Peptides against a protein of PDB entry 3JWR. Designs and how they scored, part 297

Target 1, 323 residues: chain A of PDB entry 3JWR
Amino acid sequence: TRELQSLAAAVVPSAQTLKITDFSFSDFELSDLETALCTIRMFTDLNLVQNFQMKHEVLCRWILSVKKNYRKNVAYHNWRHAFNTAQCMFAALKAGKIQNKLTDLEILALLIAALSHDLDHRGVNNSYIQRSEHPLAQLYCHSIMEHHHFDQCLMILNSPGNQILSGLSIEEYKTTLKIIKQAILATDLALYIKRRGEFFELIRKNQFNLEDPHQKELFLAMLMTACDLSAITKPWPIQQRIAELVATEFFDQGDRERKELNIEPTDLMNREKKNKIPSMQVGFIDAICLQLYEALTHVSEDCFPLLDGCRKNRQKWQALAEQ
Target 2, 298 residues: chain A of PDB entry 3JWR as posed
Amino acid sequence: TRELQSLAAAVVPSAQTLKITDFSFSDFELSDLETALCTIRMFTDLNLVQNFQMKHEVLCRWILSVKKNYRKNVAYHNWRHAFNTAQCMFAALKAGKIQNKLTDLEILALLIAALSHDLDHRGVNNSYIQRSEHPLAQLYCHSIMEHHHFDQCLMILNSPGNQILSGLSIEEYKTTLKIIKQAILATDLALYIKRRGEFFELIRKNQFNLEDPHQKELFLAMLMTACDLSAITKPWPIQQRIAELVATEFWEQGDQVGFIDFVCTQLYEALTHVSEDCFPLLDGCRKNRQKWQALAEQ

## One batch from the design tools (peptide; made by RFdiffusion4, then SolubleMPNN)

Design b2_p23_6_s2 (from b2_p23_6, 13 letters changed)
Fold by OpenDDE base, seed 2:
Formats: sequence, structure tokens, C-alpha cells
Structure b2_p23_6_s2 (fold): chain B 323 residues (1-323), chain A 23 residues (1-23)
Amino acid sequence: as target 1 above (323 residues)
Amino acid sequence: SDLEYLREKAAAAGVDVDFLESY
């Protein structure tokens, strides 16, 4: 395609020029082409292209295929969300110095997972899919959409001309796919809530050890969640804009719940309760986000900007909730 | 069920379970 030719022929700017090492990064001013260029830079600067012998054209095609398999009519869970998740992963790996704690296969898997974790998202949560008796709800009992996202990821990776993992041995390939699956499934916040207590306890007791395979898996899951939720850490103007996109998508679901399912939506998805957003954001930060970024900062102090951003946004949301 | 367990844990933590299910 013309798009592929343009991307493959383009000079990829440095990570410094693209500012993709910054935790404060915003994609608002970037074209789709520029987001693809950023993604190439992430793979290159993490040494993934070199270490796994990726062909440039294949990587370009894969990136465009991933982007194409996000829906444009979904307000939040689209390519830009996946791209921002991957950018936060890149920043955490580089600026947050987490790269030094992980294997190349783990880094490869995490970056692919971050870009792929919401593939073909429909703008509705697992509860809606289940209640609407969607065919996907018959295939999977738990983490319905996350299983679907992984299936889409696997489909793309195996598609002709998109096989960025062709340079891996069979064992490396199996390991990478396992980690990708675990990482995508970990983005189900229900699983995060189930597992986070073990992680926080290990950190609190100073017993956390990345050499333990179970603890490594747990850490990768927590890191994925930290990147997936990273909008909450952004500078306030960026946070507000993203919160509006999230609210739009949730309200669209709530409207569909009323119309299609004849149910009253929860406050979070109720358009009529828009005034509750600030207080709900404070609750979300306190219940979900703060402890995660605190724990992540204990693993790597260079991740502090994520925690600091989250704290600052809590104050901003609290101030709005008091008005 | 894992969902019930999550709901109980969320309730015990003062987290709105409905909020968690929405994300």
C-alpha cells in the first residue's frame, strides 16, 4: 500500500526528537504516520530489531496491521490508547530503567502486548459483552475481551508479511507468545485486583525477587497495568482530555445499556451523572492507581514521575470534586 | 466465583465494584 511504502521509506527520527522517553509524552499533535514512526523507534532503541533480526518492511507492515485492527469509531480504546500504552512501556523501560531488569524476550513480548492489548475493542466492557449474550461471551468465561485481543494479536503475528517473530527460535517464539498472552490478560482490571495484593505484600516485606519466575510474571502483569492506566499520570491538560474520551466511551455504553438491555447504567456510565466524574476519578486513583505506582517506584525509583503525576492529578480532581 | 471474590475484595477495600468492572 501507499501507506506502507511511505512508512518504510521514511527516516525515523530519534527518540529524543520524538520525546518518546518522556513520561509526560502526548500523542495529540502526532499524525498516524508519526505514531508509526515512534513505534519503529521503540523497537529499534530497545534493540529488538537487531536482536531478533526483524526486517524493516515486515515491522512496518505489522505496525500498520495492528493500527488497522483498532476501531476508529471507539472514543478511547483505539490505536491511540494502545500507542500511548506502548509509549509508557518504552519510557518505563528506558527512563524508568526497567529494561535492565528484564530479558530481551520479555521486553519484546511487553512491547507487542502493549500495542496489541486492546485489538478490535468494541467500546464496551466485559460485563456488557456478557449481558448482551455476545458470541464472545460463549467462548470465554473470564476476561472475554482480553482473550479476544490476544487472539487478534496472534492472528496478525501469523499473517503473511507481518511475521516479526520469524527470526526467533521455536523456544523463544513459544516463550514470547506465553508472555504476550499473560500480559494482555493482565490488562483485565479484575485480574489486577485479584493479584495486586501479592505484589504489594512482597514489596512491603522486601521479599520481591525478579529471579523468581512467579514473581517475574506478577511484575510483568503489574507493569502492563501501570502502562495501561498511565493516562492518570499525565500532565493535567492531557489527563483531562483523556478523561473526556473515557467518559465519552462509557456514556456511549450506558446509552446502549438503556436502549438495548433496558437497564439503568452505573454512575460511571451514566451521562446524566457527568458531575460525578471528579469524585469518581479521585476514587479510582485511591483504589487502583496510587498503590500501583508506589510499588512500581519501589522496584525502580526512576519511575517516580508516574507516581508524582498520579498524585498531582488526584489533587486536581479533588479540587473539582469540592466545587 | 473469581468475580464474587473480586467483588468482596473491592468492597472490603472501599472500591466501587461497578467502577472496577467498567474499566
Scores: peptide ipSAE 0.021, ipTM 0.567, DockQ to the pose 0.464
Fold by OpenDDE base, seed 3:
Structure b2_p23_6_s2 (fold): chain B 323 residues (1-323), chain A 23 residues (1-23)
Amino acid sequence: as target 1 above (323 residues)
Amino acid sequence: SDLEYLREKAAAAGVDVDFLESY
């Protein structure tokens, strides 16, 4: 209540002051309150508050509810990750000029999805959930955690005092939820790997058309992934620090795999193989990231800073791998 | 309601559904 009152009464700085349009943005220096203020600004500057008649207090409560439903004991997949994903989405929409290519409902859905896409993340991947025979693994065959994240998102959206979508028509609401679900599910890298080939081929052939509903859906999925992975694009000091958080979480999983499952972790999750991090990062960039940011830049040239950042970090990781 | 259904589903999956704070 006090936190809500403080947030709701606070003057929300401009996007320029908050630097939330910058692809180089860092949240490290921001308080939780400031991250919430940034989030309000994102909704406001995307005209979502006005267009969908959001009550300020309800939006504030919703943001705080979303933040609260990220675990604090998870090194990487926490509120700050979700916030950074949303910030990258905002930057891509504004600075990357993607806003003009999307409907208001799509923008609304993407921003909600970005903030919500890892709700109640436990610091372990789908493979761990499956192997541990967690109850969630019985509910879903694929994208287990992403389904859970969406369920959490939906619960919050429907909770009293958090209903930021109450101003939508029934049809708009249904459409928005559909897009949110698709966007959250798209953050499963396994699905990304399966689908990205179609996107890249459309780009390569210069046949990509956002007016096609299927291609639109595909693009939204790719954009979500691009934002979710955007840490790899950040200025080197930021990238390095985030990589440490990721490594910490992965090693924690690996430790649990050993202890709880009696399984030797993969190199990525193995604390004893820290020296392989640079080479693994290069591999990750090459296998997953580069083509995505290249393709995104082809859709909107103003997204080039993401690609440039990714390339620069590849060079930095490569240099470390050679030591 | 959708919320009730989701709560039941979450409970069945061993997820704590009493996670929202009253503001």
Scores: peptide ipSAE 0.009, ipTM 0.467, DockQ to the pose 0.026
Fold by OpenDDE base, seed 5:
Parts: sequence; structure tokens; C-alpha cells
Structure b2_p23_6_s2 (fold): chain B 323 residues (1-323), chain A 23 residues (1-23)
Amino acid sequence: as target 1 above (323 residues)
Amino acid sequence: SDLEYLREKAAAAGVDVDFLESY
């Protein structure tokens, strides 16, 4: 395609020029081409292209295929969300110095997973999929959408001209796919809530050890969640705009719940309760986000900007909730 | 179910379970 030719021929700017190492990064001013260039830079600077012998054209095609398999009519869970998740992963690996704690296969898997974790997202949550009796709800009992996202990820990875993992051995390939699956499934907040207690306890007791395979898996899951939720850590103007996108998508679901399911939506998805957004954001930060970024910062102090951003945004949302 | 258990735990923790399911 013309798009592929343009991307493959383009000079890829440095990570410094693209600011993709910054935790404060915003994609709002970037074209689709520039987001793809950023993605190439992430793979390159993590040494994934060289270490796994990726062909440039194949990587470009894969990126464009991933981007194409996000829906444009979804307000938040689109390519830009996946791209921002991957950028946060990149920043956590580089600026947060987590790269030194992980294997190349783990890094490869995490980056692929971050970009792929919401593939073909429909702008509705697992509860809606289940309640609407969607065919996907018949295939999977739990983490319905995350299983679908992983299936889409596999489909793309196995598509002709998109096989970025072709340079891996059979064992490396199996390991990578296992980690990708675990990482994508970990983005189900239900699983996060189930597992986070073990992680926080290990950190609290100073028993956390990345050399333990189980603890490594747990950490990768927590890191994925931290990147997936990283919008809450962004500078306030960016956070506000992203929160509006999230609210738009949730309200769209609420509207569909009324129309299609004949149910009253929850406050979070109820357009009429927009005034509750600030207090709900405070609740979300306290219940879900703060302890995660605290624990992540304990693993690597260089991840502090995520925690600091989360704390600052909590204060901003609290101030709005008091008005 | 694991989901019901999570809902109960979230409710006990004052977390809106529906919020957790929204992401």
C-alpha cells in the first residue's frame, strides 16, 4: 500500500526528538504516520529489531496492521490508547530503567502486548458483552474481550508479511506468545484486583524477587496494568482530555445499555451524571491506581514520575469534586 | 464465580464493581 511505502521509506526520528522516553508524552499532535514512526523507534531502541532479526518492511506492515485493527468509531479504546500504552511501556523500560530487569523476550512480548492489548475493542466492557449475549461471551467465560484481543493479536502475527517473530526459535516463539497472552489477559482489571494483593505484599515484606518465575510473571502483569492505566499519570491538561474520551466511550455504552439492553446504566456510564466524574476519578485513583504506582516505584525508583503524576491528578480531581 | 467473589471484595472495599468491569 501507499501507506506502507511511505512508512518504510521514512526516516525514523530519534527517541529524543519524538519524546517517547518521557512519561509526560502526548500523542495528540501526532499524525498516524508519526505514531507508526514512534513505534518503529521503540522496537529499534529496545534492540528488538536487531536481536530478533526483524525485517523493516515486515515490522512496518505489522504496525500498520495492528493500527488498522483498532476501530475509529471508538472514543478511547482505539489505536491511540494502544500506542500510548506502548509508549508508557517504552518509557518505563528506558527512563524507568526496567529494561535492565527483564529479558529481551519479555521486553518483546510486553511491547507487542501493549500495542495489541485492545485489538478490535468495541467500546464496551466485558459486562456489556456478557449481558448482550454476544457470540464472544459463548466462547469465553472470563476476560472475554482480552481473549478476543489476544486472538486478534495472533491473527495479525500469523498473517502473511506481518510475521515479526519469524526470526525466533520455536522455543523463543512459544515463550514470547505465552508472555503476550499473559500480558494481554492481565489488562482485565478483574484479574488485576485478584492478583495485586500478592504483589503488594511481596513489596511490603521486601520479599519481591524477579528471579522467581512466578513473581516475574506477576510483575509483568502489574507493569502492563500500570501502562494501560497511565493516562491517570499524565500532566493535568492531557489527563483531562483523556478523561473526556473515556467518559465519552462510557456514556456511549450507557446509551447502548438503555437502548439495546433496556437497563439503567451505572453512574460511570450515565451521561446524566457527568457531574460525578471528578469524585469517581478520585475513587478510581485511590482504589486502583495509587498503590500500583507506589509498588512500581518501589521496584524502580525511576518510575516515580508515574506516581507523582497520579498524586497530582488526584489533587486536581479532588478540587473539582469539592466545587 | 471468580467474578462474584471479586464483586463482593470490591463492594467490601468500597470500590464500584461496575467501574472495575468498565475497564
Scores: peptide ipSAE 0.024, ipTM 0.618, DockQ to the pose 0.505
Fold by OpenDDE base, seed 4:
Structure b2_p23_6_s2 (fold): chain B 323 residues (1-323), chain A 23 residues (1-23)
Amino acid sequence: as target 1 above (323 residues)
Amino acid sequence: SDLEYLREKAAAAGVDVDFLESY
């Protein structure tokens, strides 16, 4: 395609030029082509292209295929969300120095998972999918969308001309896919809530050990969630704008819940309750985000900007909630 | 449980228990 030709022929700017190592990164000013260039740079600077012998054209095609399989009519859970998740992962690996704690296969898997974790997202949550009796709800009992996202990821990875993992041995391939699956499934907040207590306890007791395979898996899950939620850590102007996108998508779901399911939406998804957004954001930060970024910062102190950003945004949301 | 605590916090923030499933 013309898009592929353009991407494959383009000079890829440095990570410094693209600012993709910054935790404060914003994609708002970037074109779709520039987001693809950033993605190439992430793979390159993590040594994934070299170590796994990725062909440039294949990587370009894969990136474009992933991007194409996100919906454009979804306000938040679109390519830009996936891209920002991957960028946060890249920043955590590089600036946060987590790269040195992980294997190349784990890094490869996490980056692929971050980009793929919301493939074909429909702008509605698992509860809506279940209550609407959507065909996907017949395939999976739990983490319905996350299973679907992984299936889409696997489909793309195995599609002709998109096989960025072709340079891996059979064992490396299996390992990578296992980690990708676990990472994508970990983005279900319901699973995060179930598992985070174990992680926080290990951190609190100073018993956390990445050499333990179970604890490694747990850490990768927590890291995925930390990147998925990283909008809450962004500089305040960016955070506000992203929160508006999230609210838009949630209100769209709420409107559909009223129309299609004849139910009153929760306050979070109720357009009439827009004035509660600041207090809900404070609640979300306190309930879900703060402890995660605290724990992540404990594992790697260089991840502190994520925690600091989260704390600053909590203060900003609290100030708005008091108005 | 941590889940109950989260539900309580969500309720206190005027967010229904489904908040945790909404993201």
Scores: peptide ipSAE 0.021, ipTM 0.627, DockQ to the pose 0.292

Design b2_p23_6_s3 (from b2_p23_6, 11 letters changed)
Fold by OpenDDE base, seed 3:
Parts: structure tokens; C-alpha cells; sequence
Structure b2_p23_6_s3 (fold): chain B 323 residues (1-323), chain A 23 residues (1-23)
């Protein structure tokens, strides 16, 4: 395609020029081409292209295929969300100095997972999928959408001309797919809530050890969630704009719940309750986000900007909730 | 179900279950 030719021939700017090492990064000013260039830079600067012998054209095609398999009519869970998740992962690995704590296969898997974790997202949550008796709800009992996202990821990875993992041994390939699956499934906040207590307790007791395979797996799951939720850490103007996209998608779901399921949506999904957004954001930060970024910062102090951003946004949302 | 567990856990955490599932 012309798009592939343009991407493959383009000079890829440095990570510094693209600002993709910054935790404060925003994609709002970037074109789709620039997001693809950023993604190439992430793979390159993490040594993934070299270490796994990726062909440049194949990587370009894969990126464009991933982007194409996000829906354009979804307000938040689209390519830009996946791209921002991957950028946060890149920043956590580089600026947050987590790269040195992980294997190349783990890094490869996490970056692929971050870009792929919401593939073909429909702008509705697992509860809606279940309640609507969608065909996907017949295939999976738990983490319905996350299983679908992984299936889409696997489909793309195995598609002709998109096989970025072709340079891996059979064992490396199996390991990578296992980690990708675990990482995508970890983005189900239900699983996060289930598992986070173990992580926080290990941190609290100073017993956290990345040399333990179980604790490594747990950490990768927590890191995925931290990147997936990273919008909450962004500078306030960026946070506000992203929160509007999230609210738009939630209200669209609520409208569908009324129309298609004949149910009253929860306050979060209820367009008529938009005035509760600030207080709900405070609640979300307190219940879900703060402890995660505190724990992550304990693993690597250089991740502090995520925690600091989350705290600052909590104050901003609290101030709005008090008006 | 994991969904029921999530709904319970979200409620216990003071978070709307739909919020936690949708973010």
C-alpha cells in the first residue's frame, strides 16, 4: 500500500525528537504516520529489531495492521490508546529504568502486548458483552474482551508479511506468546484487583524479587496495568482531554444499555450524571491507581513521575468535585 | 465468576465496577 511505502521509506526520528521517553508525552499533535514512526523507534531503541532480526518492512506492515484493527468509531479504546499504552511502557522501560530488570523476550512481549491489548475493542466493557449475550460471551467466561484481543493479536502476528517474530526460535516464540497472552489478560482490571494484593504485600514486606518466576509474572501484569491506566498520570490538560474521551465512550455504552438492553446505566455510564465525573475520578484514583504507582515507584524510583502525575490529577479532580 | 469477583472487589474498593472494567 502507499501507506506502507511511505512508512517504510520514512526517516525515523530519534526518541529524543519524538519525546517518547517522556512520561508527560501526548499524542494529540501526532499524525497516524508519526505514531507509526514512534512505534518503530520504540522497537529499535529497545534493541528488538536487531536482537530478533526483524525486517523493517515486516515491522512497518505489522504496525499498520495493528493500527488498522482498532476501530475508528470508538472514542477511547482505539489505536491512540494502544499507542499511548505502548509509549508509557517504553518510557517506563527507558526513563523508568525497568529495561535492565527484564529479559529481551519479556520486553518484546510487553511492547507487542501494549500495542495489541485492545485490538478490535468495541467501545463496551465485558459486562456489556456478557449482558448482551454476544457470541464472544459464549467463547469465554472471564476476561471476554481480553481473550478476543489476544486472538486478534495472534491472528495479525501469523498473517503473511506481518510475522515480526519469524526470527525467534520455537522456544522463544512460545515463551513470547505466553507472555503476550498473560500481559493482555492482565489488562482486565478484574484480574488486577484480584492479584494486586500479593504484589503490594511483597513490596510492603521488602520481599519482592524479580528473580522469582512467579513474582516476575506478577510484576509484568502490574506493569501492563500501570501503562494501560497511564492517562491518569498525564499533565492536567492532557488528563482532562483523555477523561472526556473515556466519558464519551462510557456514555455511548450507557446509551446502548438503555436502547439495546433496556437497563438504566450505572452513574459512570450515565450521560445525565456527567456532574459526578470529578468525584468518580477521585474514587478511581484512590481505589485503583495510587497504590499501583506507589508500588511501581518502589520497584524503580525513576517511575516517580507516574505517581506524581496521578497525585496531581487527584488534587485537580478533587477541586472540581468540591465545586 | 471473575466478573462477580470483580464487581465485588470493585465495590469493596469503592469503585464502580463498570469503571474498572472500562478503563
Amino acid sequence: as target 1 above (323 residues)
Amino acid sequence: SDLEYFERAAKEAGVDADFAESW
Scores: peptide ipSAE 0.057, ipTM 0.735, DockQ to the pose 0.735
Fold by OpenDDE base, seed 4:
Structure b2_p23_6_s3 (fold): chain B 323 residues (1-323), chain A 23 residues (1-23)
Amino acid sequence: as target 1 above (323 residues)
Amino acid sequence: SDLEYFERAAKEAGVDADFAESW
């Protein structure tokens, strides 16, 4: 395609020029082509292209295929969300120094998972999918969308001309797919809530050990969640704009819940409850985000900008909630 | 179920279960 030709022929700017190592990164000013160029740079600077012998054209095609399989009519859970999740992963690996704690296969899997974790997201949560009796709800009982996202990821990875994993051995391929699946499933906040207590307790007791395979898996899950939620850590103007996108998507679901399911939406998804957004954001930060970024910072102190950003945004939301 | 556990945990944390599921 013309798009593929343009991407494959383009000079890829440095990570410094693209600012993709910054935790404060924003994609708002970037074109779709520039987001694809950033993604190429992430793979290159993590040594994934070299270590796994990726063909440039295949990587370009794969990136474009992933981007194409996000919906444009979804306010938040679109390509830009996936791209920002991957950028946060890249920043955590590079600037946050987590790269040195992981294998190349784990890094490969996490980057693919971050880009793929919301493939074909429909702008509605698992509860809506279940209550609407959607066909996907017949396939999976739990983490319905996350299973679908992984299925889409696998489909793309196996598609002709998109096989970025073709340079892997059979064992490396199996390992990578396992980690990708676990990482995508870990983005279900229900699973995060279930597992985070173990992670926090290991950190609190100074018993956390990445050499333990179970603890490694747990850490990768927590890291995925930290990147998925990383909008909450962004500088206030960016955070506020992203929160508006999230609210838009949630209100769209709430409107559909009223119309299609004949139910009153929860305050989070109720367009009439916009005035509760600041207090809900404070509650979300306190209940879900703060401890995660605290724990991540304990694993790697260089991840402190994520925690600091989260704390600053809590203060901003609290100030708005008091008005 | 994991969902029920999450809903309970979210409720205990003062977060709407739907909020946690929606994010």
Scores: peptide ipSAE 0.030, ipTM 0.669, DockQ to the pose 0.653
Fold by OpenDDE base, seed 1:
Structure b2_p23_6_s3 (fold): chain B 323 residues (1-323), chain A 23 residues (1-23)
Amino acid sequence: as target 1 above (323 residues)
Amino acid sequence: SDLEYFERAAKEAGVDADFAESW
């Protein structure tokens, strides 16, 4: 395609030029081509291209295939969300110095997972999928969309000309796919809520050890969630804009719930209750986000910008809730 | 159901179930 030719022939700017090591990064001003260039840079600077012998054209095709398999008519859960999740992962690995704590296979898996974790997202949550009796709800009982995202990820990875993992041994390939699956499934917030207590307790007791395979898996799950939710950490103008996209998607779901399911939406999905957004954001930060970024910062102090951003945005949302 | 799973997870964590279901 013309897009592939353009991407494959383009000079890839440095991570510094692209600012992809910054926790404050924004993609709003970037073209689709520039987001793809950023993605190439992430793979390159994490040594994944070299260590796993990725062909440049194959990587380019894979990136474009991943991008193509996000829906354009979804306000938030689109390519830009996946790209920002991956960028946060990259920043956490580089600027947050988590790279030194992980294996190359774990890093490979996390980056692929971050880019792929919402593939073919429909702009509706698992509850909607279940209540609408969608065919996907017949395949999976829990984490319906996350299983679908993984299936889409696997499909792309195995598609002709997209096989970025072809340089791996059979054992490395199996390990990588296992980690990808676990990482994508970990983006189900219900699983985060279920598992986070163990992680926080390990941190609190100073018993956290990445050499323990179970604790490693737990950490990778927490790191995925931290990157997936990283919009909450962004500078206020960025956070506010992303919150508008999230609200748009949620309201679109609520409108569909009314129209298609004859259900009154929850407050978060209810367009008529938009004035509750600030207080809901405060609640979200307190209940879900703060402790995660505190724990992550305990694992690596260089991740503090995520925690600081989250705290600052809490103050901003609280101020709006008081108006 | 996923809904019940979210509700249960949220309840166990002391989090608003409505919020947990949305993310």
Scores: peptide ipSAE 0.059, ipTM 0.743, DockQ to the pose 0.359
Fold by OpenDDE base, seed 5:
Structure b2_p23_6_s3 (fold): chain B 323 residues (1-323), chain A 23 residues (1-23)
Amino acid sequence: as target 1 above (323 residues)
Amino acid sequence: SDLEYFERAAKEAGVDADFAESW
């Protein structure tokens, strides 16, 4: 395609020029082509292209295929969300110095998972999928959409001309797919809530050890969640704009819940309760975000900008809630 | 159900179950 030719022929700017190592990064000013160039740079600077012998054209095609399989009519859970999740992962690995704690296969899996974790998202949550009796709800009992996202990820990875993992051995391939699946499933906040207590307790007791396979898996799950929620850490103007996108998508779901399911939406999904957004954001930060970024900062102090951003945004939301 | 378990876990964590399911 013309798009593939343009991407494959383009000079890829440095990570410094693209500012993709910054925790304060924003994609708002970037074209779709520039987001793809950023993605190529992430793979290159993490040594994934070299270590796994990726062909440049195949990587370009894969990136474009992933981008194409996000819906354009979804306000928040689109390509830009996945791209920002991957950028936060890249920043955490590089600037946060987490890359030195992980294997090349784990890094490969996390980057693929971050880009793929919301593939074909429909702008509705798992609760809506269940209550609407969608066909996907018959296939999976829990984490319905996350299983679907993984299935889409696997479909793309196996598609002709998109096989970025063709340089891996059979064992490396199996390991990578296992980690990708676990990482995508970990983006279900219900699973995060279930597992986070174990992680926080290990940190609190100074018993956390990445050489333990179970604790490694737990850490990768927590890191995925930290990147997925990283909008809450962004500079306030960026945070506000992203919160508006989230609210738009949630209100669209609430409108559908009224119309299609004849139910009153929750406050979060209720357009009529938009004045509660600031207080709900404070509650979200306190209940979900703060402890996670605190724990991540204990694993690597260079991740402090994420925690600091979260604290600053809590203060801003609290000030709005008091108005 | 697994859903009921997750809803309960969210509630025990002081998170609105609807909020946890929304993200």
Scores: peptide ipSAE 0.036, ipTM 0.667, DockQ to the pose 0.457

